# Ledger of designs, part 118: peptides against a protein of PDB entry 3V4O

Target 1, 234 residues: chain A of PDB entry 3V4O
Amino acid sequence: DQPLAKDKVALLIGNMNYREHPKLKAPLVDVYELTNLLRQLDFKVVSLLDLTEYEMRNAVDEFLLLLDKGVYGLLYYAGHGYENFGNSFMVPVDAPNPYRSENCLCVQNILKLMQEKETGLNVFLLDMCRKRNDYDDTIPILDALKVTANIVFGYATCQGAEAFEIQHSGLANGIFMKFLKDRLLEDKKITVLLDEVAEDMGKCHLTKGKQALEIRSSLSEKRALTDPIQGTEY

## One batch from the design tools (peptide; made by RFdiffusion4, then SolubleMPNN)

Design b2_p19_8_s4 (from b2_p19_8, 12 letters changed)
Fold by OpenDDE base, seed 5:
Structure b2_p19_8_s4 (fold): chain B 234 residues (1-234), chain A 19 residues (1-19)
Amino acid sequence: as target 1 above (234 residues)
Amino acid sequence: EEEELLKKLLEELLGLQAM
């Protein structure tokens, strides 16, 4: 009855040193913390910092090669981003100012490719802004997604809002990771886990009314990040 | 009003940055 993962693979991207945009600090610490946590959960973790568009696309391609039927895939991104028409865009460090969709990586495109791999679980943790990019009026036409009922999005902020970090506090986490890291190792359905994180974040007076966790999921099975890998004995 | 003022002050002191 216990769900099993064929394998567990995570790609973590933290972009900070932008060439044409404000520099960030939190992604460094956030990627480091999340890497350690996911390794404790027996994820195979690839962690990368400050990726150009070319490097980001290559990293995603390599990540996809590690996915297969029944594999748990997790993508974490911390950096600049935006959302147009329900599509999330991750901004590479060499993106121009202003950036457009052709300069960025569309998360929904990655999801489509993950679905083709027949993964057991697809988790996206997006620590980026979700405001509309007024300089990009392109409407992406994406192929219809399959009905796999194994998708979970954890957005650091709600639609049309910003995600924040604290820059003058040394090695402090971003707001999202600050709360996520406290619960990530819990043996709970991933959507339940994120819901608890949302409640914790909601008690933060600093970002109240400015940043709130949004969970978007179609997960029909009780799957957790703690699910054991098939063929392993502990 | 005082809470909002305090929030703004904290944002300035902490350097709250949009990602």
Scores: peptide ipSAE 0.336, ipTM 0.741, DockQ to the pose 0.505; fails the geometry check
Fold by OpenDDE base, seed 4:
Structure b2_p19_8_s4 (fold): chain B 234 residues (1-234), chain A 19 residues (1-19)
Amino acid sequence: as target 1 above (234 residues)
Amino acid sequence: EEEELLKKLLEELLGLQAM
């Protein structure tokens, strides 16, 4: 039978105008295009740009308040980031140089909080670098995750690697969003959808050998972004 | 290789920014 979502909620964050780090261009367009697509999928979408640490934490808190049992939660982030010891860190626009974990938002901590809400699906689309931050010596103390079998990570790049955007004039997507947007509306299990995006990205000559999509999932049900919302008429 | 040369040229023309 077709899985149902109690509701579908997405938080999209695009950070580009960094104070102490290189400025980006793609997050503006990528957030806009993804917003349009997710709304077509009946997601309730909150889209925010250029958030400070304080604003990012508040946005995540508000997002979590919209989650409940059976709700599909999707977090998209485009901006600077890093990965230390398997933990992904999103970098706010006011982060110092160098930044440390205390200046950033840990994705795994957000996941833990989402699990407490007993969500039906947790999707993280992380368009950021995953290189180790050598300036951060902190060993994170994280709570153990529950076994919920409803988690999907779409990483724009491999562990220890960088994600890229094209820096030319005009409206240009990041490499990840360039391929994701072409398939996002397909009625397929989210992991299958992302696998096809990975294949499409793999054909891009510009990023061969330097960026490849990684899918990390624990998803025991055939959940799709197209799944209907309970109690709605179609 | 022609493909690698083309990739390098595209990188120079379009530019790539690490995120």
Scores: peptide ipSAE 0.339, ipTM 0.754, DockQ to the pose 0.487; fails the geometry check
Fold by OpenDDE base, seed 1:
Structure b2_p19_8_s4 (fold): chain B 234 residues (1-234), chain A 19 residues (1-19)
Amino acid sequence: as target 1 above (234 residues)
Amino acid sequence: EEEELLKKLLEELLGLQAM
């Protein structure tokens, strides 16, 4: 049977104009293009740019309010980030230099809260670096995750590696979005879709050996971003 | 070596920025 979503909700965050860190360019275009694609997939999309810590936390809170049992939740982030001890941290534009975990949003904490909503699918697309932050030696105490078998992480780069954007042209995509956008509308299990994106990205000579897509999932059902919303006819 | 050099040149020309 075709899996159904009770609803489909996405939060897209693109941080570029950092106060104390290098400016980025790709998040503007990447968020815009992804917004358009997800809307074609009947997602309710909230897209935000250049969020402070306060604004990011509020946006996540509002996003969580839209989630419920069986709802598909997708979080996309493009900006500076880091990964410590397997935990991903999104960096707000007003983060200090150096930043610590207390200044950032932990993706795994968001995941925990999404699990509490009994969502049908939790997708995280993280277009950020995954290098360790040497200025943050804090070991976060995170609550144990539930076994929901509905989690998919798409990392723009490998563990400990960097994600890149092209700054030469004003409208150039980041490497991850460049390949993701070409397949996002395909009616395939999300993990299969991302695997194909990974293969396409692997053919990019510019980032060969520097950036590669990583998929982490525990998805036991054939869930796709194209899955119809319950109660709707297509 | 030539391939690596080309990559470095492209990186400079394209202005690759780590995110």
Scores: peptide ipSAE 0.332, ipTM 0.738, DockQ to the pose 0.507; fails the geometry check
Fold by OpenDDE base, seed 3:
Structure b2_p19_8_s4 (fold): chain B 234 residues (1-234), chain A 19 residues (1-19)
Amino acid sequence: as target 1 above (234 residues)
Amino acid sequence: EEEELLKKLLEELLGLQAM
């Protein structure tokens, strides 16, 4: 009765060295650690750092080419971002200051394209701020999503809030990844897993009242990152 | 008040930065 994935593919993007915005440190370590974990889960992982707008769009396009019916797709992003009208925007390293939606990648547009591929599972792990960008007055009109019931969003922070990293040490970590990495290999429904991560993060006194994990999902099946790939015998 | 002070000290020590 365990769900099977046709394949498992992940795209990890960590943006740190921004040209016109504050530089970050955590994405380097976080992408590296997540890469190693997802590979243990038999994901085909593409990990990229410090992408320009052009490079990010190309990376997403290539990622989409690897998706097909029944494939598990996971997109992880660590870097600057914002959220306007329920749409999440990832900020490339060459984005101007201030940045606008035309300079950024809309996650919901990526989701739409993933749905067209008839994927088995769509997971978005977004380690970025979700504050409103007041310099972007564009109201996006997005195409309606299909009812696929296979979508999971893990937001490092709640709507309108910021996500944080620790920069003191040479090995900076994002708060989200600090707790996610400890549970990622567990054989649990992905929403249950993230809920436990939320509880762990909630015990952190440092970010209490400042950052909290938000889970948004429409997942009608017990799908886990540990689900085996079809054709693999154990 | 003490908790708030501790949080500020920890933030300064650890160098919390918004992403």
Scores: peptide ipSAE 0.320, ipTM 0.736, DockQ to the pose 0.496; fails the geometry check

## One batch from the design tools (peptide; made by RFdiffusion4, then SolubleMPNN)

Design b2_p20_1_s1 (from b2_p20_1, 9 letters changed)
Fold by OpenDDE base, seed 1:
Structure b2_p20_1_s1 (fold): chain B 234 residues (1-234), chain A 20 residues (1-20)
Amino acid sequence: as target 1 above (234 residues)
Amino acid sequence: MEEEKKEKELLEKGIGLQPR
């Protein structure tokens, strides 16, 4: 009766060293820590830093090749990003200033491709800003999503808001990962887990009123990152 | 240890945030 994953695969991207945009620092630490945690959960993890547009697209393509029926797919992104008309865009390090949607990777497009693989679970953890990009009024034509009832978005911030990291001389997490990492290993439905993270983050006085975790889910089954992989014994 | 202390200090002061 326990939910089983055929496999568990994660792609983690942390972009920091932007050519034409402010440099970030925390994505390095965020990706590193999340990698270690997901590996403890028996995810196959590909972690990449400072990807160009070309490299990001290739990484996503390779990630998709690892997905199949019943596979749990997780995409984490830490870096610059924006949201236009409900579509999330990840910004590559070589994106121009200003960047447009054509220079970026649309998360919803990736989701569509994941659905085509008949995955068991699709989790997106987007640790980026969600402000509108005023320099791009283009409305992307996206393929319609299927009703798979297995999608979970964890946004580091709410719509139209910013996601933050601490400007620290040393190693420090972004705000989202700071709280996520403390609960990620819990054997709970992923949406429940994220809800608890949201509450924890909500207690952070520093970002109160500035950053709040948003969960968007169509997950109709009890799925957890701790779910065992089919054919394995624990 | 020093890094954690500094982070805590920044958090307490409400300074040092950088948007992504």
Scores: peptide ipSAE 0.398, ipTM 0.767, DockQ to the pose 0.518; fails the geometry check
Fold by OpenDDE base, seed 4:
Structure b2_p20_1_s1 (fold): chain B 234 residues (1-234), chain A 20 residues (1-20)
Amino acid sequence: as target 1 above (234 residues)
Amino acid sequence: MEEEKKEKELLEKGIGLQPR
């Protein structure tokens, strides 16, 4: 039997035009393409670009309001980021230089809030660097996560490494999205899908030894992004 | 399709990578 979603909701954030950090180019295209794909999968998609800290926090709050029991929640972020002590931090466009955790949004905190909503599936696609921020030595005290067995992290890169995008005068994807977009519509368990993306990315000689997809999951059910919404006929 | 071709060309040349 195929699992059913009560609903499917996605928040996509692409930060490019940083005030105090190098500007990026690909998040615009990445968010655009992912939006179109997720809509084909019947996700309700909110796509936002170049968010300040205040706007990002508000966007997350609004996203959480759309989540409920059995709802599939997907968060995609493309922009600057870092990872300290296993915690992923998304960097708003108005973040200072250097930035600290208090200037950024912690993904694990968002996950905690999603768990409180009793979601059916929590997917995080983090298209950002995972290098340690040496300017922030704060050890965060996070609330303990529940054992919900419905969590999937797709990291564009491995721990301590960088995620890359292609700089082009025209439109170009980040490396992660370049490969993700080709498989996203496949009817497969999300972890299997991401594993295939990882293999595809691994064949890219340009980023070999520099960027590799990492999957972190506790997913006890065969849940896919293609899972139908309860009560809907297709 | 044109964008994909350009991306492939850039990848083949090993140029144009920027870390996020």
Scores: peptide ipSAE 0.395, ipTM 0.773, DockQ to the pose 0.510; fails the geometry check
Fold by OpenDDE base, seed 2:
Structure b2_p20_1_s1 (fold): chain B 234 residues (1-234), chain A 20 residues (1-20)
Amino acid sequence: as target 1 above (234 residues)
Amino acid sequence: MEEEKKEKELLEKGIGLQPR
């Protein structure tokens, strides 16, 4: 009863060089390291940095074209972000200050589109803040999601909180990736894996009381990132 | 543990954390 993936595809986005917002540093390293790890897991990985709104939307569109029935889809985002009314918004580098939902990409909309592809697994790793954006009073009207029971969200932080990186002159990971990278290759159900990452991150004295990993899932099967691809002999 | 110690030291020196 080993779950199989038809294929495994990942889109990794790291936004750092914002035009109108504070610059970030860690997304470069985070995307790089995650790319290497996911490739070891036989993911087809597209990694992009510093995307404008237009480029982000195009990247997502191209990512969706690679998804199909039984395909594992993983979206990782590192950058500025916010959460309003349970909806996660990724902020492009050319977003105005303040940014609003029309300037950003809604993750839940992407999920809806992934569901239409009848994917085998949908994983979102959102390495961004989840604070309310008070400058955006829009209540999004989103299409209802299907009950696919194949969804996993790994939030770098809890609702209403911030995700951090260390302001180091050198290269360093964000807090989430620092711990995620140590366990990502483990052959475990993805929710179990993330739970262990949450425990590891919880021991971090730097972000205690400031950042905590949140797992939101509806996953009815024991699916792992290590699941073999259909037709591939290991 | 050594990395955490170094990170703590860096923070104490005023490098701090950057929210995303």
Scores: peptide ipSAE 0.391, ipTM 0.766, DockQ to the pose 0.831; fails the geometry check
Fold by OpenDDE base, seed 5:
Structure b2_p20_1_s1 (fold): chain B 234 residues (1-234), chain A 20 residues (1-20)
Amino acid sequence: as target 1 above (234 residues)
Amino acid sequence: MEEEKKEKELLEKGIGLQPR
């Protein structure tokens, strides 16, 4: 039987205009293009730019309110970030320099909350650096995750590495989104789709040896972003 | 089209990368 989603909801965050950190450019374009694509896939999409810590937390809270049993949830983040001890941290635009975990949003905490909603699929697309933050040695105490076998992480880069964007006067995507956008509408299991994106990105000579897509998944069923919403005609 | 051209030029030169 064709897998059905009760609903499909996405939160897209692009942070560019940091107060205490280098400004970025590509998240605007990345969020815009991804929004258009996900809407074509019948996602309910909330797209936000340049969020403070308070605004990011509120956005996540509102996103979680839209999740329920069988709902597909997708979180995309483009901006500054880091990874400590396997935990991913999204950096708000008002984060101090140096930033620490208490001023950032932990993705794994969001995942835990999504699991409580009994979602049908949890997809995280993290278009940020994954370098260790040496200024923060805090080991976060996280609640234990459930075994839901419906989780997919698409990291724009490898553990300990950087994710890049192109800087010029015109519009350009980040490296990850440049390749992701070309395959996102394909009717394939999400992990297969991301694997193909990884291969495409691997051909990029600019970032060879510097950035590579990492897929981390626990997905026991065939789930695709193209899966129909229950009760809808296609 | 112009943006794409500029991007191509930057890609060919291997310049203009910024880490996030």
Scores: peptide ipSAE 0.385, ipTM 0.766, DockQ to the pose 0.517; fails the geometry check

Design b2_p20_1_s2 (from b2_p20_1, 10 letters changed)
Fold by OpenDDE base, seed 4:
Structure b2_p20_1_s2 (fold): chain B 234 residues (1-234), chain A 20 residues (1-20)
Amino acid sequence: as target 1 above (234 residues)
Amino acid sequence: EEEEEEEKKLLEEGIGLQAR
């Protein structure tokens, strides 16, 4: 039977103009293109660029307010990031150099809060590096996650690796979005969709041996981004 | 196919990649 979403809400963050770190270019294009695609999928989309720590935290808080039982929540982040001890950290544009976990937003903390909302689906698309930050040895003590079987992580790269964007004079996507955008509208289970994106990305000669998509999921139902919203006619 | 050609062109031009 066709799964239904109570609603579909997405928060897209693209950080480019870092104050103390190398500037990026592609997150602008990535966020715009993903916004357009998700809107076609009837997501309520909030898209934000170049957020400070304060603004990022506020954006996440506002995003969480839109979540409720059965709602599909999607968080996309493009920018600098790192991963320590299995925890993913999004880096705000005003983060110091070097940055530490207290300067960044922990994705797993956001997931915990999403679980409390009893969402129907939690999707994280993390278009950032996953290298360890050697300047931060803090092991965060996180509350145990619930067994909700509705979680999907799409990492632009594998553990300990980097995520890339093309340096072009014109408009260009990050490598992850370059391939994701071509399949995002497909009516497939989200993990299947991402697996196909992974295969497509694997054929990219630019990043072969440097970047590989990783899927981490516990999804017990055939949930897709194309799932209709309850009470609506399509 | 077109994408592969574009990728090859980018490599030849040395446009490069930026890590996030």
Scores: peptide ipSAE 0.464, ipTM 0.851, DockQ to the pose 0.845; fails the geometry check
Fold by OpenDDE base, seed 5:
Structure b2_p20_1_s2 (fold): chain B 234 residues (1-234), chain A 20 residues (1-20)
Amino acid sequence: as target 1 above (234 residues)
Amino acid sequence: EEEEEEEKKLLEEGIGLQAR
């Protein structure tokens, strides 16, 4: 009676080489390490770096095509981002300065589209800042989400705060990925896993008082990234 | 413990944190 996924699909995006914003370094390593881990968990993983707005939208569209009823979908993003009015925005590398919502991808819009696919699980790992963008006063009108009780958000930081990466020889991960990678393969409910990551991150002296993991979930069933794919024997 | 020591060392050396 173990929960089974029809398939497991992940899209990983790491944006570093911004044209009009500070360049990042860690997303390369973060995406690489996460790719390796998710593949060990039998995810079909698409990993992309330094995407323009057009490329990001295309990547999301292609990702959505792989989703269907009962499929586990995971979206990871590492790069610049912001949060306005509870909506998360991923910033493409060609975004202008300042960027606005029209230049960015809204995560909640992606979630809506995932819900339409009747996915078994929707996991968002957002390794970006959640500060308000004061240059964007647009209140997005988003379609109402369905009550699917299968959504998990892992925010690298709390609302209104920043997410950091380490720029040092030997330590080249984002803070979130530094701790996430150590627990990702554990056979635990995804919310429990993330809670443990939150505790580990809380012990980090580098970001104490500056960054804290936030979990938002409506997951009403025990679902794990380790859940087997239907038709396969493990 | 080893990780904590490394973190302390990095703090002392003025590790650069970059906000995303």
Scores: peptide ipSAE 0.458, ipTM 0.845, DockQ to the pose 0.779; fails the geometry check
Fold by OpenDDE base, seed 2:
Structure b2_p20_1_s2 (fold): chain B 234 residues (1-234), chain A 20 residues (1-20)
Amino acid sequence: as target 1 above (234 residues)
Amino acid sequence: EEEEEEEKKLLEEGIGLQAR
């Protein structure tokens, strides 16, 4: 009855040292803390910082190679981003100003490739803005996704809104990770867990009315990040 | 309560938010 993962693999990307865009600070801490948490959950974690477009694409490719039937795949991204027409774009550190879709990685394309691997669970945690990029008028024609009923998006913010980090001289999390980290180890369905994070974040006075967590899910099974790996003794 | 106090302290210190 307990859902099992064949394996659990996570790719964490934190982009902060942009060449042509404002520098960020929190992705360093966010990726570090999330790495430690996911490792406690027996994820194989690859954590990378400040990736160029080329490096990001390679990282995603390598990540996909680790995915297979029944594997739990988690992609976390902290950095600049945007959303056009429901498509999420992660911005590499070497992206031009302004950046366009051709300079960025489309999350939905990654999802498509993950589906081809017949993964057991696909989790995207997108800690980036979701504002429209007016400089990008490209309407991506994405291939239709398969109905796999195993997809969860945790957006750090709602559609058309911004995701924030605390501008502090010291080490601080982004707003999303600030709350996510406190619940990530809970043995709950991932959508339930994220819903609780959403409520916690909703109480944050710093971002009240500015940032709200959005969950998009087609997950039809009670899958949790705590699900044991098949063949392992727990 | 502790989180609220921390947030209040951050606001009082003039710590801003940076959009990603």
Scores: peptide ipSAE 0.455, ipTM 0.838, DockQ to the pose 0.866; fails the geometry check
Fold by OpenDDE base, seed 1:
Structure b2_p20_1_s2 (fold): chain B 234 residues (1-234), chain A 20 residues (1-20)
Amino acid sequence: as target 1 above (234 residues)
Amino acid sequence: EEEEEEEKKLLEEGIGLQAR
């Protein structure tokens, strides 16, 4: 039987107008295009740009309120970020320079909260750098994750590497979104889809040896973003 | 399609990249 989602909800965040860090440009386009695609897939999409720490935390809280048993949750982030000891941190636009983990949102913490909602699928698309933040060596104490076998991470780049966006006179995507958008509507298991995106990205000469898509998955079932939403009589 | 291919070529020929 084809898997059904109780609902499909996505939170898309694009941070570009940083106060104390280099400005970005592509997150606007990336979020816009991804929004349109996910809406075609019947996702309820909340798209936000240039969020402060407070606003990001609120957005995540609101996102979590929409999650429940069997709901597909997708979080996309485009902006500055870093990874310390396997933990991914999204950087708000008002983060200080240098920023520390206390100024940022830890993705793994969000995942823990999503698991508590008994979601059907948890997808993270992290379009940010994964370099270590040398200004913060603090290891956050994270709650243990449950074994839910429904988690997929699509990292725009590999561990310790950078994710890039294109500087063009016109509107341009980040490298990750450039390739992701071409396949996102395909009716395939999400990990298979991302693998194909990885191959496409691998052909990009600009980022060869600099950026590579990484997939981390515990997904034990065939789940796709195209999975239909379970009909309700109400 | 042709524009997309041209853009792809331009991208591969050394347009500026910015790290996130």
Scores: peptide ipSAE 0.453, ipTM 0.828, DockQ to the pose 0.564; fails the geometry check

